# Peptides against a protein of PDB entry 5HOI: the designs that were tried, part 65

Target 1, 351 residues: chain A of PDB entry 5HOI
Amino acid sequence: FRYMPFSPAGTPFGFTDRRYLTMNEVGYVSTVKNSEQYSITVSFFDVGRFREYHFEDLFGYDLCFLNEKGTLFGQSKTGQIQYRPHDSIHSNWTKIIPLQAGERITSVAATPVRVIVGTSLGYFRSFNQFGVPFAVEKTSPIVALTAQNYRVFSVHYSQFHGLSYSLSELGTSSKRYYKRECPLPMSLPNINSDMKKDANLDYYNFNPMGIKSLFFSSYGDPCIFGSDNTLLLLSKWRSPEESKWLPILDSNMEIWKMSGGKETTDIHVWPLALAYDTLNCILVKGKHIWPEFPLPLPSEMEIRMPVFVKSKLLEENKAILNKKNEIGADTEAEEGEEDKEIQIPVSMAAE

## One batch from the design tools (peptide; made by RFdiffusion4, then SolubleMPNN)

Design b1_p12_4_s4 (from b1_p12_4, 5 letters changed)
Fold by OpenDDE base, seed 3:
Order: structure tokens, then C-alpha cells, then sequence
Structure b1_p12_4_s4 (fold): chain B 351 residues (1-351), chain A 12 residues (1-12)
């Protein structure tokens, strides 16, 4: 096993000089190899809100995280990170993360308020958006990170315990754990089954964990999309005893249903984000399970959220609305009545 | 964004 640099929905080069460093609901970051240099382009889905930009990368950034305010880049071997705001108001900053011999940055994440760096030795480093350090914590080896606002979802790997996850909040003075190195019920890629197709081997060498992406939902729930093409959502994470992973979407089964039961073995979901009850994704046709160039238009795949998640999301939205109303924002929320009983697929209703 | 059903229909 080798720790590889992970970025959400990042793609391998394959046989090309191009790859996506990361992609999500905001946009996509591409890199093109030009001899010993790279040209990076930061592109956006909302072209009215954001201006595409590019720069020459002399460092060979292999880690990336895109948010609404900027892009974080990292070089896994050298420990260099760079944050580039999308606006010209804020300056770019660069920092070198001290790495031990053989240590790699395995993942980076950035929000408008936090920058996080995770390493193959389990160093968790936190910064503000200006690169001012808060803390260094030693955890189990980090293989993936995502963040939303002050919250961080981290995936850890141990040879003895497999995958685990943490959910933490990075306050101003302290890190709070909601979940700390709890078992992650996600299957690792099966080398024996998946390696029969050369395209799967290339992807496995790029991403040995098979984590295609991880993100927070629009409601702030941790989501992970593995090699099994199942979207897992962490429900009830505020209640440690009630917290559970929900398999909210089998994307292969949903593609099959949407095709009318046709063979869809060459159609792949590439996850971007979960917005409400819709998975934003790229649908990919072909041998490769990842999008190539040019990037196809994003697709919206409706998820059947379990009724208990939808009701809590409605309660949390009502509580957020009530807190906004206590702050004096008169927004009349129309009472949309009907609790349409979402038929849970029989495979999910059997527990 | 495109509804996944329409996108799949175009890929079939």
C-alpha cells in the first residue's frame, strides 16, 4: 500500500498530459503537463459569478481543494501549499509544511475560514484562511479531508483497523470532535475483481482507497462516495450514540433504473456534491470511470433521502430559519404541506 | 445542470 495524494473527485492523467486536480459544485481545477512545468486552470460552473483563471505551476501541485472563495494547492512530497483567492482583493500565500522523511501530504482542504493539511503520518495541521497556524495534532494516518465552514471530515487508514473517520469543528481556541476515529463502513477496492480491467488498475494506482469524493451536503452532513459507487451520508452525527451511515444512493442501480433496465456497465457516476436531495455529478460514458476532457456538463441525480433524514433536515432548516428570524430577517417561508411518504427501496427498508 | 435521466438517455 502507498499513501497517494487525494483530492475530492480528482482524476488521474491516464495516457494524457491532462487531469482534474479536483472538482465539486463550485467548479473544476485542471492541470496540463508541459515538459517539467504544469499549467493550472481554475474553472467554474457559474461563469457569471466567477472568472476562470490560470497560472504556471513550477512545483507540480498534486493536491487541490476548491471552495467559493479560493483554491488551495499542495505538493504531496515537498510539503508546499498555496492558497489562491478567486478575487484579486486577497493576496495569494505560500507555505511549506514540514514533513518527516517519507511523510507525504495526503490531503488538503480549505473553507473561507480554515485551511487543513493531513499527512500520511497522521499530522493534522490547521490554519486560518491567511495561512496563520492554529494547531498540529497527531492522529491516525490521514488519507482524505474535506471541510465546510469550521467543520472537517477526515478519513484515516490503519493497516490493522482499515478505514476510520473523524468529524471535528475547528473553533478559534479549540478543536471539538463530534466523531473521533470511528469505523468507516466503506469497502476498499477489491484488487482481484477490479484489476481485470486495465482502466480500473490505473485508477487504483492513482487512488488506492477508492474514495472518488467526499464532501459535506448542503445541510452540513458528511458524505463519502467510494469505489462501490454508493453514496454514504453520516446521519445524526450531533448525537454520537445515534450517528449512522446511510447508503442514500446506489448510483449503479439508479443509472440502471433511469436507463429503463438497459445495460449501463459503461456509464459511470463521478460525484461532485450533494445539494439538498440531489447528487450533483458528472455522468461518464466509456472505459474510464472518471471524466476526461472536455468536462461533460454536470447532471443532477435525485436521491431518495430516508424519511428520518428529511424530517430532521426540515427541523434543522426550521431551527436555522427561526434563528434568522430572531436576528430580524423577515423572510416569509411558505408552508409547503405535503409529507409525501418517500418509498424507501426494499433494500434500504429491510433494517 | 441536466437531469440525470436526460443525461443518461443521451449516453445510451
Amino acid sequence: as target 1 above (351 residues)
Amino acid sequence: MIPAKEAIASLL
Scores: peptide ipSAE 0.541, ipTM 0.957, DockQ to the pose 0.637
Fold by OpenDDE base, seed 5:
Structure b1_p12_4_s4 (fold): chain B 351 residues (1-351), chain A 12 residues (1-12)
Amino acid sequence: as target 1 above (351 residues)
Amino acid sequence: MIPAKEAIASLL
């Protein structure tokens, strides 16, 4: 097994000089190889909110994470990272992560408030948005990271135990675990069945874990999209004993249904984000399971949320509506993010 | 964004 640099929805070069370093609901980051240099472009779906920008990359960044405030870049072998705010008001910063012999940065994540670096030896490094370090923790080898606000979803790999996950919160003073190296029930790529097509072998060599993307939903639930094209959502993660992975979308089955039962073996879902009850994705037609250039327009795929998740959404929407109605009264109530434990009423379990 | 059903119909 070889640890490869992972970025959410990143694509291989294939037979081209260009690839996507990452893509999500905010936009997409591309890199083009030009001789010994790379040209990076940061593009956005909301062209009214953000301006596309580009720069010369002399380091060969192979890791990327895009958020609403900036882009984090990383070089897996050298340990160099760079954060580039989208707004010109804030300065770019660069840092070298110390790596041991044979260690690689395997994934990076960035939020408006945190930067996270994970390595093939399981070093979890946390920083603020200005690159000030908080901590270094030793975990199982990290293969993927995503983050939203203060929360981090990490995927770990052990040759003995397979895939595991952690869900943690990076406060100002301490790291809290909601989940710590728990089994991740995601299917790994099946080398014997899937590698019969050369295009699948190229993708496997780029991403041996088959994790097309991982993200937090708009409701802050960890999501992962594997090689089986199933979207898994971690539900009830606040309650350690009640937490479970839900298969909320089989994208191959949904494509098949939407086609009217036609053969759709050349149509692929490339996941971007989960917004409410819709998977934001790129639909790809062809031999490659990943989008090429130019990037197709994003598509919205409706998900069949389990009734229990719909009830949580209805309660969260009621709580948001009640907060909006209370904010209509001019009292400066301090933004204490009390994680109110939503008690599901017993009456909706019977339909 | 495009509804996935319409996007799939255009790819068929």
Scores: peptide ipSAE 0.542, ipTM 0.958, DockQ to the pose 0.556
Fold by OpenDDE base, seed 1:
Structure b1_p12_4_s4 (fold): chain B 351 residues (1-351), chain A 12 residues (1-12)
Amino acid sequence: as target 1 above (351 residues)
Amino acid sequence: MIPAKEAIASLL
C-alpha cells in the first residue's frame, strides 16, 4: 500500500497533461503540467461572486482544498503548503511542514478559520487561517481530511484495522473529539475485480482508498463517497452512542432509475457537495469515472433521505425559520410539503 | 445546476 495525496474530488492526469486538484460546490482547481512547471487555475461556479485566477506553480502542488475565502495548496513530498485568498486584500502565505524521512502530507483542509494538515505517519497539524500553528497531534495515519468552520472530518488507515474516522472541533483553546478513530464502514476498492480495466487501475494508483470525495453537508454532517458510489452520511454524531452511517444514496441505482432502466455502466457520478436533500455532482459519460476537460455543468441529484433523517432536517429547518421570523424577515412559510412519502431504499425495506 | 434526470437523459 502507498499513501497517496488526497484532495476532495481530485482527478488523475490519466493520459493528459492536466487534472483537477480538487472540486466542490464553490468551484474547481485545475493544474496543467508544462515541462517542470505547473499552471494552476482556480475557477468558480458562481462567476458573479468570484473571479477566476491563475498562477505559475514551481513546486508541483498535488494537494488542494477550496473554500469560499481561499485555496490551500500542498506538496506531499516537500511539505510545502500555500494559502491563497480569493480576494486581493489578504496576502498569500507559504509554510514548510517538517516531514520525517518517508513521511508525506496525505491531505490538507482549510476553512475561513482553520488550516489542517494530515500526514502518512498520522501527524495532525492545525493552524489558523494565517498559518499560525495551534497544535501537533499524533493519530493513526491520515488518508483524507475535510473541514467546515471549526469541525474536521478525518479518515485514517491502518493495515490491521482498515479505515477509521474522527470528527473533531478545533476550538481556540482545545480540540474536542465527537468521534475518535471509530470504524468507518466503507468498502475499499476491490483490486482483483475492478482492476481488469486500465482506467480503473490508473484511478486506483491515484486514489487507492477509492474515496472520490468527503465533505460536510449543509447541515454540518460528515459525508463520504467511496468507490461503491454510495453516499454515506454520519447521522447523530453529537450523540456518540446513537451515531450511525446512513447510506443515503446509491448513485448507480439512481442513475439506473433516472435512465428508465437502461444500461448506464458508462455513466458515473462525481460528487461535489450535499446541499440539503440534493447531491451536487458532475455526471460523467465515458471510460473514465472522473470528469475530463472542459468540466461539465454540475447536476443536482435528489436524495431520498430516510424518514427519520428528513423529520430531523424539517425540525432543524423549522427552528431556522422560527429564528429568522424572530429576526423580522418576512419569509412566507410554505406549510404544504410535509406528507411526501419517502421511499426507503430496497436494502432497508427488508425489515 | 441541471436536474440530474435531465442531465442523464442528455447522456443516454
Scores: peptide ipSAE 0.541, ipTM 0.957, DockQ to the pose 0.654
Fold by OpenDDE base, seed 2:
Structure b1_p12_4_s4 (fold): chain B 351 residues (1-351), chain A 12 residues (1-12)
Amino acid sequence: as target 1 above (351 residues)
Amino acid sequence: MIPAKEAIASLL
């Protein structure tokens, strides 16, 4: 097994000179090979809110994470990272991550408040948005990262233990774990069945874990989309004993249903984000399971969430609406989100 | 964004 650089919804070059470094609900980052250099373009779905920009990449960034405030780039071999705010008012910063012999940056994530770097040796490095380091932690080898606000979802791989995940909060003073290296019930790519098609082998060589993407939902639940095209959502992660992965979408089955039961073996879901009960995705037709250029328009796929997830989402939305209605009166209190245990009312456990 | 059902219909 080889640790490969992972970025959410990143695509391989295939037989082309171009690929997507990452894509999500905010936009997509592409890179084009120009001799020994690369041209990177950061594009956005909301063209009214953001302006597309490009730059020359002399380092060969192979890691990327896009958020609403900026783009984090990384070079897996050299340990170089660069953060580029979308706003020209804020300066870019570059840092070299110290790597041991044979160590690679395997994933990077960035929020408006945190930068996270994970490595093939399991070094978890945290920074603020300005590249000031907080801590270095040694974990199991990191294969994927995503983050939302202060929260980090990390995927780990061990040859002995397979896939595991962690969910942590990167506060000001300490890292809190909600989940720490717990088993991740995701199927790995089946080399023997799927590798008969050259396109599947190319993708496997690019991404041996088959993790097409991982993200937080709009409600802050960790999501992962594997090679089986199943969207998994981590439910009840605030309650360690109740936490479970929910298969909230079989995308192959949903495509098949939407087609009216036609053969859809050449239609693929490429995941971007989960917004409420809707998977934002690119629908791809062809031999490759990933989007080519130009990028197709994003599609909204309604998810039949389990009734329990839908009820919780409705309660969280009501609580957010009620808070917005109450905050219409009084001053700028810095809401430190104290973890108020949302006592689930006993009444909804009985149907 | 486009509804997935409409997108699928355009890809068939």
Scores: peptide ipSAE 0.542, ipTM 0.958, DockQ to the pose 0.551

Design b1_p12_5_s1 (from b1_p12_5, 7 letters changed)
Fold by OpenDDE base, seed 4:
Structure b1_p12_5_s1 (fold): chain B 351 residues (1-351), chain A 12 residues (1-12)
Amino acid sequence: as target 1 above (351 residues)
Amino acid sequence: MSAKEKIKEVLE
């Protein structure tokens, strides 16, 4: 097994000279191979809020994380990381992460307040947004990272235990765990079935875990989208005993329904983010399960959240509304959406 | 755009 560099919704080169390093709800980062160099472009979906920028990459960045304030780049082999703010107010910074022999940076994440580096040996390195180090922790080998504010969702892999996950909060003085290396009930790519499609071989060579993306929902719940095209959401993670993974969307089933039951073997969901009850995604048409160039516009796929998730969301929305009302923002409360029967996904109703 | 609308557009 080889630990490969992972970035959320990153794509392979395939037979092309270009790929997406990462994409999410903010935008997409592309790299184009130009001889021995790379040209990186940071593009945004909200072109009114952000200006696209590009630069020459002499290092061959193979890791990326995009947030609303900047882009973190990493080179898995050399340990070089670079943070580039989107604004010109803050300077770019570069750092070399010390790597042991054979150690790779496997994932990076950045929020406006934290930078996180995970490695194939399970070194979890935390920094502030300026690259000032907080701590180094030894964990199980890290295969994927995402972060929102101070929270980090990490996926770990052990040859003996398979996939695990951690959910932690990176305070100023200490790391708090909500979940620490708990089993992750995500299916790994079945090499024998999934590799029979030559078109997918390149993807699984690029991403052996089949994790298309991982993110925090708008409510701060960890989400992961695997090779099975199922969106998993970690519910009730604040209550250790009540915490569970919810299969909130079977995207293959939703595509099939939306097609009117036609064979849609050439249509694929590429996950970007979960906002409220909608999966922001790229609908990919073609042989490859990943988006090519140019990037199609994002699509919103409605998720049928389990009743227990909607009640929590309604409570959180009420709490957000109350907090907005305390701040004097006249947001018209559309009262009307309380009574929409949350149809439990048929896959959950078959028990 | 709705995924349903986009799927129609992609299948037509």
Scores: peptide ipSAE 0.271, ipTM 0.879, DockQ to the pose 0.646
Fold by OpenDDE base, seed 1:
Structure b1_p12_5_s1 (fold): chain B 351 residues (1-351), chain A 12 residues (1-12)
Amino acid sequence: as target 1 above (351 residues)
Amino acid sequence: MSAKEKIKEVLE
């Protein structure tokens, strides 16, 4: 096994000189190889809120994380990281992460308040948004990171224990764990079945874990989308004993249903984000399971949340409505949508 | 755009 640099929804070069370094609900970061240099473009879906920008990359950044305030770049081999605010008011900063012999930065994440660097040796490095270091922690080898506000979702890999995950909060003085290196029930790519298609070989060489993306939902729940095209959501993570992964979407099954039961082997979901009950994604048609250029417009795929997630959303929505009512907004509660039968997929109804 | 609409467009 080789630790590869991971970025959420990043794509390989394939046979091209260009790839996506990362993409999410905010936008997409592309890099084009120009001889010995790279040209990076940071593009946004909301063109009214954000202005596209580009720069020359002399370092060959292979790690990226995009948020609403800036873009974090990393070079896996040299340990160089750069944060670029989208707003010109804030200065760019660059740092070199000290790496041991053979160590690689495997993933980076950034929020408006935190920068996180994970390595192949399991060094977890935390910084503020200005690159001031907080701590260095030794964990199991990190293969993927995402973050929202002060929370970090990390995926770890051990040759002996397989995949694990952590969920932590990076306060000002201390790191709190909600989950610490717990087993991650995600299927790894099967080399013998999934790699028989030459088109997938390039992807799994780029991303050997098959993690297409990981993100936090709009509710702040950790989500992961693997090679099986199943969206997993970590439910009840605030209660360690009750915490469970929920398969909230089989995207292959949903594509099949939406097609009217046609063969859809050339249609692929590329996950961006989970907003409420909707997976924001790119629908990809073709041989490659990843988006090519130009990037198609994002599509919204409705998720059938398990009853237990819907009840929590109804409670949270009731709590939001009650708070709005306490603020004196006469929003008539439309009582009507309680009875939409959550058809549990028959495959999850093991009799 | 809904995924359902986009899948129809992609399958046409």
Scores: peptide ipSAE 0.270, ipTM 0.879, DockQ to the pose 0.637
Fold by OpenDDE base, seed 2:
Structure b1_p12_5_s1 (fold): chain B 351 residues (1-351), chain A 12 residues (1-12)
Amino acid sequence: as target 1 above (351 residues)
Amino acid sequence: MSAKEKIKEVLE
């Protein structure tokens, strides 16, 4: 095993000179190799809200995180990070993360208020959006990061303990843990089955953990999408004893159903984000499990949330509506969503 | 576009 730089939904070069550094619901970041330089393009799905931009990368950024306010870049070996706001009003900033011998930045994340750097030695470094450091914490080796607002979802790997996760909130004065290095029940890539397809070997060499992406849902729940093409959602994370991972989507099964039971071995889900009950994804057709160029338009895959998750979301929405009504905001509540029969995924109804 | 519509388009 080797620690590799991870970015959400990042793709390998394969046999090409270009790859996606990251992609999510906001957009996609591509890099093209030109000799010893790279040309980076930051593209957006909402072309009315954002303007595409590009720049020359002299550092060879291999880490990226895109949000609605900017893009964070990182170089895993040198420890260089750069934040580029999408708005030209705000200045770019660059910082060098001090790395020990053999240490690598393994993942970076950025929100409008926080920048997070994780390393192969388990150094967790937090900054504000201007690159001012808050803290350095020593954890188990970090393999992946995502963040939303002040919340950070981190995935850790230990040779002795396997995969674990943490969920934390980065306040102004302190880090709060909701979950701290708890077991992550994600399937690792099976070397013997998954690597027999030559097309997958390049991907697992690029991403040994098989984590295609991780993100927070629109409701702020941690999500992870592994090599098994199952979307896991962390439910009830605010209640430590009730916290559980939910297999909310088997994407292979859903593709098979949507095809009418046809052969679908050449159709792949590439996850972007989870908005409400819809997985935003790229549907990839071909030998490679990752999207090539040009990027296909995103597709929306409806997920059948487990009953208790949907019920909780309905309760949270009712509680938000009730609070809005108490504040005297005459927002016409569309009453109509109460009676939608909570379809239990057939895979969960068989136990 | 729905995934179902896109799968149909991709399989045609």
Scores: peptide ipSAE 0.268, ipTM 0.879, DockQ to the pose 0.617
Fold by OpenDDE base, seed 3:
Structure b1_p12_5_s1 (fold): chain B 351 residues (1-351), chain A 12 residues (1-12)
Amino acid sequence: as target 1 above (351 residues)
Amino acid sequence: MSAKEKIKEVLE
C-alpha cells in the first residue's frame, strides 16, 4: 500500500497533461503540465458569483480543496501549502508544513474559518483561515479530509485495522470529537475485479482507497462515496451510540433505473456534493470513470433519504429557524408541504 | 439538469 495525495473528486492525469485537482458544488480546479511547471485554473459553476482565475504553479501542487471563500493548495512531498482567497480583499499566504523523512501530506481541507492538513504519519494540523496554527495532534494515518465550518471529517487507514473515520469540531480553544477513529464500513477497491480494465488501473494507482469524494451534506452530515459507487451518509452522529452509516444511494442502480434498464456500464457518477435530497454530480460517459476535459455540466440525482433522516433534518432546520427567529431575523420561511411519503430505497427496504 | 434527463441525452 502507498499513501497517495487525496483531494475530493480529484482526477488522475492518465495519459494527458491535465487533470482536476478537486471539484465540488462551488467549482473545479484544474492543473496543466507546462514543461517543469503547472498552470492552475480555479473555475466556478456560479459564474455570476465568482470569477475564474489562474496562476503559474512552480511547486507542483497535488492537493487541493475548494470552498466558497478560497482555495487551499498543497504539495504532498515538500509540505508547502498555499491558501488563495477568491476575493482580493485577503492576501494569499504560503506555509511549509514540517514533514518527517518519508512523511507526506495526504489530504488538505479548508473552510472559511479553518485550514486542516493531514499526513501519512497521522499528524493532524489545524490552522485558522490566515494560516495561524492552533494545534498538532497525532492520529492514525490520515488518507482523506473534508471540512465544513468548524467540523472536520477525517478518514484514516491502518494496515491492521483498515479504514476508520473521525468527526471532530475545531473550536477556538479545543477539538471536540463526535466520533474518533471508528470503523468505516466502506469497501476498498477489489484489485482483482476493478483493475481488470486498464482504464481503472490508472485511477486506483492515483487513488488506492477508491474514495471518489467525501463532503458534508447541506445539513452537515458526513458523506463518503467509494469505489462501489454507493453514497454513504453518517446519520445521528450527535448521538455516538445511535450513529450509523446509511447507504442512501446506489448510483449504479439509479443510473440503471433512469436508463430504463439498459446497459449502463459506460456511465459513471462522479460525486460533487449532497444538497438536501439531491446528489450533485458529474455524469461521465466513456471508458474512464472520472470526468475528462471539458467538464460536463453538473447533474442532480434525487436521493431517497430514509424517513428518519429527513424528519430529523426537518426538526433540526425548524430548531435552527426558531433560534434565528428568537434572534430577531424576520425570514418568513414558507411552510413547504411536509407530507411527501419518503419511499425507502429498495436497497434499504430489503432489511 | 436532472440526472434522468442527462442520462437520456448521454444514451442517445
Scores: peptide ipSAE 0.269, ipTM 0.879, DockQ to the pose 0.631

